# Designs tried in a protein design run: peptides against a protein of PDB entry 4JHK. Part 9

Target 1, 212 residues: chain A of PDB entry 4JHK
Amino acid sequence: EDYKIQSFDLETQKLLKTALKDPGSVDLEKVSSVIVDQSLKDQVFSREAGRICYTIVQAEAKQTNGSVFRRNLLNRLQQEFKAREETRKRSTQEWVCLVSFICNIFDYLKVNNMPMVALVHPVYDCLFRLAQSDALKNEEEVDCLVLQLHRIGDQLEKMNVQLMDELFNLLRDGFLLQEDLSSMGRLLLLEILEFRAGGWKLSDTAQKYYYS

## One batch from the design tools (peptide; made by RFdiffusion4, then SolubleMPNN)

Design b1_p30_1_s4
Fold by OpenDDE base, seed 3:
Structure b1_p30_1_s4 (fold): chain B 212 residues (1-212), chain A 30 residues (1-30)
Amino acid sequence: as target 1 above (212 residues)
Amino acid sequence: SLEELEKKLRELSVSVFEKESPKELAEFEK
């Protein structure tokens, strides 16, 4: 498989490639740190990172039946998640990257095509934070929220429809009642409301209207 | 096995996230 890791220097690329094939021969704590650090800076990479993480987890399990990588990954995610409000205050970009990464981990780290149940509430926590009025006024956060719901909304709803209903109540209220939304933000909220109402699908006509 | 891996990941994830998530969600529901 081809992994998009061109943004790293050659030494780090070698480290990642080795981790993918022979995880027992590298420092998996360092590997996890590198992946998380880059994912907090690049939303494009964060999606690829989910796939990379899945592969490394599988490779280590097969090679040594070990869990060093996922332990370090989850420990780092715990630290970042706990500090999420501080991260948001410091850098909106890093905050939305963090949300994107957690959502991508949820999307890719599956067993028999089933999501990790333990990640459901953390993902919802992030999405609920993006659905608050102080976040909805920021187009970058709205973009992130809508993007994640397009990617994993149907999966999340299957895990907990009650939380999804509560989330979309906030989005509906934001769309209808909040006055300091950007024009694009308001449009995106309307789109995602229609997206869910349509069974997490959009008609071709709607797709052209919102994303032309 | 994949099943064993899922169990381990679930256990680790719970230890990492579950203690804070319910409380945070409750605050956002107000």
Scores: peptide ipSAE 0.023, ipTM 0.547, DockQ to the pose 0.051
Fold by OpenDDE base, seed 2:
Structure b1_p30_1_s4 (fold): chain B 212 residues (1-212), chain A 30 residues (1-30)
Amino acid sequence: as target 1 above (212 residues)
Amino acid sequence: SLEELEKKLRELSVSVFEKESPKELAEFEK
């Protein structure tokens, strides 16, 4: 396995690689902190971070039957989640990175091949925040919202269909009623509405229309 | 209302996340 960790310095790369193979030999609190910090700055890394985190969790479980890494990771995640509004006000980029990170952790950090139940409502809360009028007018937030729904929408719906219905009611209303949406934002909302309506699949015709 | 729903969801999310602390989750899900 190869992991995309080129954005880190060589020492940190070595640390991460060691954590992946021999987690008991490194400071797993530091490892978790490094991963979270980078994920909050680099949205592209967020997806990789999920995979890395899962691997480290599995490696530690196998090696020592421990869960130090996961505990530290989730502690930090909880802290960032609680401060999400402050983060949003400070930096839209950091905010969407946070959402992306939480969603990717939800996607990759499975327990017994199942999503962590504790993350379901936090994820929905983030998505609902992105679906508010003040967020829908920002293309970066709309892009994040739509991206996450493409990636984990089907899984989230399986966990709680009622919340998903409520979320998409907001998105529909935003698409139809909100006047200060950008052209791209409106297009993205329409696309995701159709995406869910199609069973979280995009038709070839729609794919061509929206992304050609 | 929408605002009430959003507030309720936030409260619920925080509650669930805090209740199922990382340590508790680790012990429960291992």
Scores: peptide ipSAE 0.022, ipTM 0.561, DockQ to the pose 0.611
Fold by OpenDDE base, seed 5:
Parts: structure tokens; C-alpha cells; sequence
Structure b1_p30_1_s4 (fold): chain B 212 residues (1-212), chain A 30 residues (1-30)
């Protein structure tokens, strides 16, 4: 399978490719660091990073029954998560990349086809932060919020319906009561409210209305 | 075994995130 790693220099690409095929032959801490660093800079890559990480985890498991990569990855992710407010203050772009990456890790790094339970609250923490008034007024954060809910909302709800209800209460309040939303932000909130109300699905007509 | 690996992976994930996230989430649940 081909992975989108064109954003890296050739040496790093080689490192990643080697990690995907023969993880025991590379420094997996370095690999994890490189992946996280790039995911914080490139939201498009952060999606691909989930697949890459899953593949490396599987490759290491098959090769040595080890979990060095996953341990390093999660440790770094924890560090970034703990510093998320500082990241948000420094760069909205890096913040939404971080959220995207965490959500993608949740989506792809499954054990026995089940999400990692330990990631449920961190994901909700990020989404709740995006649902606060100071974040909802920023279209970039709304874009991120809505995108993640489209991707993993149904899975996340299955893990904790109560938290999802609370999250969407905030979104409804934002949509109805907050005055400094952008036009697009307001539209996206309405769309995602309808999306969940429809069982995490949109009709073709609704899809056309919101995105065409 | 695969089962053993899965168990270890779950344990690893819990050790990294479970203790930190709930407290911080409470801040945003209001």
C-alpha cells in the first residue's frame, strides 16, 4: 500500500518506509517524533498519519511482538495533549492539527477493531474545547470540530452517549445564542446538528444544501 | 499471542491518557 509522505525530505521518507516494513531496523522513537511533528504542521498529513501509525504498530507486532513505537507515539501524544492550551494560544493551525491527529489516532489505532478506551476522554476534551464560545467564533476551529464529528462522531457516541449529548448541547447553544459566529461557522454547526439528529447521516438533499 | 498483544496495547493506552483526561474534561463540560 502507498502512503502519502511526499511532504518529508527523501531521507525521512526512507526512514518512514523502512519503519513500515522493518520497524526493528530503525529508531522508532525518532519515527514517532517525526510523524507527530509533521502532523502538527499539516492537517492533511495528520489523517494519513493515522494509517501510517497503525501500519507500523502492526508491523512491529508481527516482527517482534513489541510495542515500542506505540509507546513512544502515545507518550509524545500525551505531551502534546497536556500542552494543548498553550498550543492553541500559540497557533490555531497547530491546535486544530493536534485535534485532527488525536482523532485520527482514535480512528485508526484500534485493538481488535475496538477504539482505545483511554483515548475517548482525550478526544472529547478536544472537541469540548472546540465547542467553547471562544473557539466557535473561529471558523478554522469550527471546521475542525465538524470534520472530526463527521469522521468519528458515531464511534465516539457509542463509547459515551452522555458526553456526546453534552457536547451537542454546547453546539446547539452556540448555534442559537452566540452572535459572533461566522456565516460559514453557523452553517456548519447547523449541518452537524442535523447530521447527528439523522443518525450520523445526511440525505442527498441535505448534503447538497450544505456543501454544494 | 495476538490476545496477549491486544491486552498489552490496551494497558499501554490506559497508562498514558486515562488519568489526565477526565479532570481536564470537567473544565469544558459546563
Amino acid sequence: as target 1 above (212 residues)
Amino acid sequence: SLEELEKKLRELSVSVFEKESPKELAEFEK
Scores: peptide ipSAE 0.022, ipTM 0.545, DockQ to the pose 0.074
Fold by OpenDDE base, seed 4:
Structure b1_p30_1_s4 (fold): chain B 212 residues (1-212), chain A 30 residues (1-30)
Amino acid sequence: as target 1 above (212 residues)
Amino acid sequence: SLEELEKKLRELSVSVFEKESPKELAEFEK
């Protein structure tokens, strides 16, 4: 398969390619750190990173029945998650990248085609943070929130509908009551409210209206 | 209250994530 890793230097690209093919021959802790570091800088890469991580996990499982990479990855994610408020204060961009990455890991790193249960609450926590009033006024955070809900909202709801209801209560209140939303932010909130209400899908007409 | 609920959710999220271990994942994968 072709993996989009051109943003890395050649040495790192080689490292990643080797990890994908022969994970037992590389330092998987280093590999996980590199992936997380880049994912915190590049939201586009975060999507690819999820796929890369899944592939490495599968490759290691097949090769040695090991889980060194997954363990290191999750340990690093745990560290970043714990520091998420500080990250948000330091850089909105890094914060939304972190959320995106965690959501992408949730989306791609399946176990027997099922989401990792251990990631459900951390993902919800991130989304709830994005749904707070101080975050909803930032269009970049709203973009992230809505994007993740489009990607994994249906999966998350299946894992915990009560949390999803609570989350969307916040989004509804934000849409209706918050005064300092951007026009686009308000539009996106409306769209995602309709998206869920429609069973996590939009009509062709609605799709054109919101994303044309 | 909503605020209390949010606090509990955050605490729960951290707890669940911090307890993630290879052993637990292995059991989940069965």
Scores: peptide ipSAE 0.022, ipTM 0.531, DockQ to the pose 0.594

Design b1_p30_2_s2
Fold by OpenDDE base, seed 1:
Structure b1_p30_2_s2 (fold): chain B 212 residues (1-212), chain A 30 residues (1-30)
Amino acid sequence: as target 1 above (212 residues)
Amino acid sequence: DEEKEKEEKKKKEEEERKEAEKESLELWYS
C-alpha cells in the first residue's frame, strides 16, 4: 500500500514506515507532529494523512491496545484548530490545508467503525468559517469547502442534520446574494447545492474527479 | 418485544461509542 510519503526526507520516511508497522518502537508524539506539520503545508498530503493516521492507530491498538498516537494527534489538531483564525490570516494555503486535514481525519479516523463524535463540531466550525462572505469571495477557500463537502458531506449530515441545513442556508445565500463571488466560485456553490439536493450522489465522472 | 430490543441495542451501542471516545470528548469539550 502506497501512503504517499515521498515528500518527506528518507529518515522521516523510515520513521513513518516503522510507525505503520511497529508503532511501539517509535516516538509517536514525534510521528504525530511530523504528520500534522506536513499536512499544514501540503494539500496533497493533507488529503491522504487520514489514511496514514488510521493505519497507525489500528497498528498501535492491535500491538499494545494503546492510543498514544491518537491522543497526541488530536491534541495537536486541537491546538491548530484553536489557532485557525491566525492561520487563515497568515496563509490561506495553510488554512485550507488545515481544513482539509481535519476533514480527512474525520473521514478516515474511525472509532469502532464509526465517525468520531468529538470531531463533528470542529469540522462544522471550519466549514462554517469557509461559508462566511469574506471566505466565499476567495476561490481557494471555496474550492476547499466544496471539496470537503463532496467527500464527507453525507457523513457529516448523518451526524448533525441541523448544522448541515444551517451551513447550506449560508451557501445558498452566498450563491444568490453575494456580489463579489467569482464566476467559478458561483458555479462551485451551485454545484454543491445540487449535489446535496441529489442525495450526495454524483455521476461516475464527477465521483472520480473529487475522489481521485 | 422486537422494538424494545432494538432500542436497547441502539442504546448500548451509543454508550459503547461514548466510552470509546471518552478521552477525545474530554479533550475537546471538558
Scores: peptide ipSAE 0.395, ipTM 0.793, DockQ to the pose 0.443
Fold by OpenDDE base, seed 3:
Parts: structure tokens; C-alpha cells; sequence
Structure b1_p30_2_s2 (fold): chain B 212 residues (1-212), chain A 30 residues (1-30)
């Protein structure tokens, strides 16, 4: 498989490639930190990092029946999650990268072929933060929110429909009542409201856009 | 009956899932 790791320096690329094939031969704490650090900087990578992480988890499980990488990854992820408000204040770009990364981890990092229960509330907390009025006025945050809901909304709803209902109540209220939304932001909110109402089903064109 | 069996199966699966994520759950919610 081809992994999008071109944004790393050559030494780090080598480290990641080794981790993917022989995780026991590398410092998995370092690997997890590198992945998280890059995911906070690179939107493209943050959206793809979950696949890399899951591959490393599976490789370690097969090699040693261990879970060192997953533990270190989730530990670092929790640290970033706890600091999410400070991250948002410092950089909207890093904040949306963090959300994208957390959602991507939720999407790919399965346990017994099921989404991780431990990540459900953290993911919803991020999405609820994006659904607040101070975030909805920022088109970059709205883009992030809508993108994640397109990718993992159906899975999240299956985990907790009550939280999804509450989230979409906020989105509906934002669409109808908030005055300082951008034109594009308002269109995106309308689209995602209709998307869920339609059973989270994408057209072929939309599928290509969100999952290419 | 069939409904009871289904409910018991679901509960068992949920418990197994929580056990599989015990460390992660402790990390996030302790």
C-alpha cells in the first residue's frame, strides 16, 4: 500500500516505513508523536493519518500481540484534545487539523472491527465546539465540521443518536438564526442538514469530492 | 425467548467491547 508521507523528511519517512512493517524495531512513542505533530500541521496528512495508524496497530498486534503504539497515540491525542481551546485560540488551522485527525482516527482505528467507544464523546465534543456560534461564523471551521460529518456522521450516529440529534439542533439553529454566517457557511449547513435527513447518502459526485 | 436471547447477546458484546478498550477508557475517563 502507498502511504502519503511525502511531507516528512527522509529520516522520518524511513522511520514510518519501518514502523509499518516492523514496529518492534522502532521507538513507537516517537512514531506516534511524529504522526500527531504532522497531523496538526498538515490538513491532507491529518485526514489520512488514521489509515497509517491502524496499519501500525495491526502490524504490532501480529508481531508481538502488543498495543504500545495505540497506547502512546491515544495518550498524545488526549493531551492535544485537552488543550483544544488553547490550540483554537492560537491557530484555527491547527484546530481544524486536530479535529480532522481525531475524526480520522475514529474512522480507521477499529477495535474488533468496531469503532472505539472511548473516542465517541471526544469526537462529539470537537464537533459540538465547531457548532457553537463563535465557530460557525468562521468558514474554515464550518468546512471542517461538514467534512467530518460527511465522513463519519453515519458511524457516529450509530454510536449515539441522542448526541447527533443535539448536534444537529445546534446546526439547524445556526442556519436559521445566526446572522453573521458567511454565504458559503450557510450553504454548507443547509447541505449537511439535508444530507443527514437523506440518511447520510451521498451522490456519486459528492462521494468523489469527500472521499477522493 | 428470542427477544431475551437477543438482549443477552447484545449485553455480552457490549461488555466484551468495553473490556477490549479498558485501558483506553481508563485513559479518557479516569
Amino acid sequence: as target 1 above (212 residues)
Amino acid sequence: DEEKEKEEKKKKEEEERKEAEKESLELWYS
Scores: peptide ipSAE 0.397, ipTM 0.798, DockQ to the pose 0.396
Fold by OpenDDE base, seed 4:
Formats: C-alpha cells, sequence, structure tokens
Structure b1_p30_2_s2 (fold): chain B 212 residues (1-212), chain A 30 residues (1-30)
C-alpha cells in the first residue's frame, strides 16, 4: 500500500515506512509524535493518518502482541485534545486538522472491528465545540464539522444516540436562529440535517465529494 | 429465552471490548 507521506523529509519517511512493516525496530513514541505533529499541519496527511496508525497498530499486535504505539498515540492525542481551545485560538487550521485527525483515528483505529469506546466522548466534544455559535460563523469550522459527520456520523450515533440528538439540536438551532452564518455555512448545515434525517445515506455524488 | 441469550451475548461483547480498551479507557477517563 502507498501512504501519503510525501510531506515528510526522507529520513522521517523511512522511519514511518519501517514502523509500518517492523514497528518493533523503531521508537514508537517518536513515530506517534511525528504523526500527530504533521496531522496538525497538513490536512491531507491528517486524513490519511488514521490508516497509517491502524496499520502500525495491527503490525505491532501481530509482531509482539503489544500496544505501545497505540498507547503513545492516544497519550499524545489526549494532550492535544486537552489543549484544543488554545489550538483553536492560535490557528483555526490546526484546530480543524486536530478534529479531522481525531475523527479519522476513530474511524480507522478499530478494536475487534469496533470503534474505540474511549474516543467516543472526545470526538463528540470536538463536534460540540464546532457546533457552538462562535465556530458556526466560521466556514472552515462548519466545513470540518459537516465533513466529519458525513464520514463518521452513523458510527457515532450507534455509540451514543443521545449525544447525537443533542448535537443536532445545536445544529438545528444554529441553522434557524444564528444570523451571522455564511451562505455556504447555512447550506452545509441544512445538508447535514437532511443527511441524518435520511438515515446517513449519501448519494453517489455526495459520496465522491466527501470520500474522495 | 432467545432475548435473554441476545442480551447475554451483547453484555459479553461489551465486556470484551472494555477489556480490550482498558488502558485507553483508563487514560481518557481516569
Amino acid sequence: as target 1 above (212 residues)
Amino acid sequence: DEEKEKEEKKKKEEEERKEAEKESLELWYS
């Protein structure tokens, strides 16, 4: 498989490639840190990072029956999550990259073919933050929110329907009551409201857009 | 009986999942 790691220098690329094939031969704490750092800066990589992480986790499990990488990854992820408000204030781009990364980890890093329970609340917390009025006025944040809901909304709802109901109450209120939404933001909110109402099923056109 | 069996299966699966994620759960919810 080819992974989108072109944004790294050659030495780091080699490190990642080695981690993917022989995780026991590298410093998995360093690998996890590198992945998280780049995911905060590169939207393209942030999207791919979930697949990379899952592959490393699987490789380590098969090789040593260990979970060192996953532990380090989630530890670093938690640190970034805890600092999410500071990140948002510093850079909207880094913030949406962080959310995207967390959601991708949730989507790909499955345990026993199921989403990780440990990540459910953190993911919802991120989405709830994006659903606040100060975030809904920012088209970049709305785009991130809607994108994640298209990708993992159905899975999240299965994990906790009550939180999903609460989230969509906020989105409905934002759509109906908030005056400083952009035209695109309003359209995106309407679309996602209809998407859930339709059972989280995408048209072929929408599928291509959100998963390309 | 069938419903009870389904519930028991679901509970076992949930317990197995929690055990598999024990360290992660401790990290995020300690």
Scores: peptide ipSAE 0.408, ipTM 0.799, DockQ to the pose 0.396
Fold by OpenDDE base, seed 2:
Structure b1_p30_2_s2 (fold): chain B 212 residues (1-212), chain A 30 residues (1-30)
Amino acid sequence: as target 1 above (212 residues)
Amino acid sequence: DEEKEKEEKKKKEEEERKEAEKESLELWYS
């Protein structure tokens, strides 16, 4: 399986590969920190990092019945989440990477094939932030919002339909009432509104666009 | 007993889920 770790230096790649196979032989706090740091800088990696994390969690559970990696990962994730407004002010790119990473962790880091309940509100909080007027005017933030909703919207709705309704009320209002949206932003909002209305079903074209 | 084994597996999986959720909730909302 390709874990898309080619963006790391060779030493770090070796560390990650070892963590994937023999987590007890590495510093899992360091591994978690490296993954989070890279996820905040590389959007491609942030989209796929959840799969790596899940594999490490499973490997550690099987090897030692431990959860050191997960604890460290979630601790660092919480720190970044708490600082999300400052991150957004500093760098839109880092902010959307953070959101992408949190959503990806939600998507992949499941227990008994169930999403972690603790991550539901943090994910929604990020999406709600992207749905505010000051964020909707930024095409990069709209791209992020729509991408995450395409990937995990159906799962999130199953966890809390009320929050999803509230979120989409904001998106609808933004689409209809906000004047300073980009043309692409408006198109993306319309598309995601229709996507949910259609039951979160992707066309072949949309599937290729969002998941290729 | 195959049925007992299945039940035990399900119980174990549920316990693992509950423990993971408890830990995560405590971490995020402590």
Scores: peptide ipSAE 0.315, ipTM 0.767, DockQ to the pose 0.260

Design b1_p30_2_s3
Fold by OpenDDE base, seed 1:
Structure b1_p30_2_s3 (fold): chain B 212 residues (1-212), chain A 30 residues (1-30)
Amino acid sequence: as target 1 above (212 residues)
Amino acid sequence: DEEELEKKLKEEEEALKKKAEKESLDLWYS
């Protein structure tokens, strides 16, 4: 099984590979911090990071029945989450990376093939923040919002349909009423509105775009 | 009235945001 970790130096790659196979032999706090740090810089990596995290969690559980890695990972994620407004103010790119990472952790860290309930509200909080008027005018934030909804929207709706309805009310109003949307932003909002209305089913083209 | 509509929409957005944030914080810290 291959993981996309070539962006790290060789020592870190070795650390990650060891964590994947023998988590008890490495500093799992350090491993978690490295993964989070990179995910906050690279939105593309954040999805791969989710898969890596899941594998390490499973490996540790099988090896020692422990949860040191998951605990450290979620603690760090919580720290980043609580500072999300400061992050957004500092850098839109870092903010959307944070959202992407949280959503990907939600997507991959499953227990009995079910999402972690504790992450549901944090994920919705991030998406609601992206759905505010000041965020909808930024194409980068709209792109992030739409991307996450394509990837995990159906799962989130199953966890809390009321919040999803409220979220999409904001998106509909943004599409119809907000004046300072970019052309692409407006198109993305329309697309995601239609996507949910169609039962969260992607076309073959859209499938390739959002999951490649 | 466009101004009234914008105000109402903004208030609704902030209310929803605040609710979501409160719920999220409760889950993380309680």
Scores: peptide ipSAE 0.022, ipTM 0.323, DockQ to the pose 0.054
Fold by OpenDDE base, seed 5:
Structure b1_p30_2_s3 (fold): chain B 212 residues (1-212), chain A 30 residues (1-30)
Amino acid sequence: as target 1 above (212 residues)
Amino acid sequence: DEEELEKKLKEEEEALKKKAEKESLDLWYS
């Protein structure tokens, strides 16, 4: 499989490739830190980080029946999550990358083909933050919010429909009542409202926008 | 009126935000 790790320097790429093939031969704490750090800087990588992480987790499980990487990854992610408001204050870009990464981990790191329950509330917390009025006025945050809901909204709803209803109440109110939305932001909110109403089914246009 | 509506919406928004923060869970999973 090909992994989008071109944004890393050659030494780090080598480290990641080794982790993917022979996780027992590398410092998995360092690997997890590198992945999280890059996910906060690179939106493209953040979208793919979940798949990479899953592969490393599976490789370690098969090789040593260990979970060192996953433990370190989640510990670091927990630290970043706890500091999410400071991250948002410092850099909107890093904030949306963090949200994207957490959602991607939720999407890919599954136990017995089920999402990790421990990630459900943290993911919703991030999405609720993006659904606040101060975030909805920022197109970058709206884009992130809508993208995540397209990617994992159906899964999240299955985990907690009440939280999803509450979230979409905020989105509906934002769409209808908030005046300082960008034109694109307003369009994105409308689309995601219709997307859920349609049973989380993609239109051809939406598929091209989010997955091409 | 518009002012009252905005106030109510803001209150609901903050309430949901606080609820989300309160219900946040650890990310560690065994």
Scores: peptide ipSAE 0.025, ipTM 0.351, DockQ to the pose 0.097
Fold by OpenDDE base, seed 4:
Structure b1_p30_2_s3 (fold): chain B 212 residues (1-212), chain A 30 residues (1-30)
Amino acid sequence: as target 1 above (212 residues)
Amino acid sequence: DEEELEKKLKEEEEALKKKAEKESLDLWYS
């Protein structure tokens, strides 16, 4: 399998590969930290990190019946989430990477084949922040918002339809009322509004774009 | 009113399509 870890240095790549196969032989706190750090800097990795994390979680559970990695990962994630406004102020790029990573963790770290309930509100909080007027005027943030909704919107709605309704009320109002949206931003909002209205069903073209 | 909203959305979509074409964003609707 390709875990897309080429953005790390060779030593760290070796560490991650070992964690994936023999998690008991490495410092799993360190592993979780490097994954989060890289996810904040590398957008491509941020979008794929959930799969890597899930694999490590499963490997540790099978090998030692432990949960050290997941605990440390979620603790670090919580810290970054709490500081999300400061992150956004410092770097839009790091902010959208953080959102992407949190959403990716939600998508992949299942408990009994179900999303972690504890992540539902944090994910929605991130998406609601992206749906505010000051964020909607930034195309990079709109791109992030729409991408996450394409990937996990249907799952999130199943977890809390009331929050999804509220979120899409904001998106509708942004689309209809906000004047300083970019042309592409406005088109993306329209597309995601129609996507949900159509039952979260992707066209063949959209499937390739969002999931390839 | 869902019907009124749908009408507004359709009208806005047409306006956006024209704008996209003018701005060479026609690939969005291809």
Scores: peptide ipSAE 0.005, ipTM 0.278, DockQ to the pose 0.013
Fold by OpenDDE base, seed 2:
Structure b1_p30_2_s3 (fold): chain B 212 residues (1-212), chain A 30 residues (1-30)
Amino acid sequence: as target 1 above (212 residues)
Amino acid sequence: DEEELEKKLKEEEEALKKKAEKESLDLWYS
């Protein structure tokens, strides 16, 4: 097993490793809190966090048929989601980390190899928020938006094509009509428009960039 | 004209945002 948890102190690393192997022997509420807290500060970890969360969920289910970890995780995510506008106001970095984490949970925390239906609208809501004019002018938010769409856009579209169409209408209008986009932001919007038009297919190089 | 179009587009953006937010307020998991 190889999980990128080097950013945590040794005690927390031990806690996480134990949760991955023997979830019944640790405080899973604490584990979920630690993962969420770090994911709100580190966008790189937020990607890994999705995989970690899935593993813990599976381990607990197999060990005790329990769902303590998942329940605590999703409850915390719900709280953070509800406060998303305040988070965005306080820190763009924390906001994009939140979006990234929610999207990564959607990507990894599957049930019967299917995304959690309950996360579909929350994910879209986050992406729609990033697609607003006040967000599109911020390159950091555009980066986040485009990154998530590269990672989970195809899955999201399968869950609700209507919302995806509406989202991309906003992105198209932003690209064409909004004047205060950064040069990179404009390029990213164009790229993601073309990416979807091409059927959400990535080159090997792009795949490595977005998923490694 | 262009100004009116931009105004309408902004209004539509906000409407979509509000709709998405309303639909996402359901509890995910309890």
Scores: peptide ipSAE 0.025, ipTM 0.354, DockQ to the pose 0.112

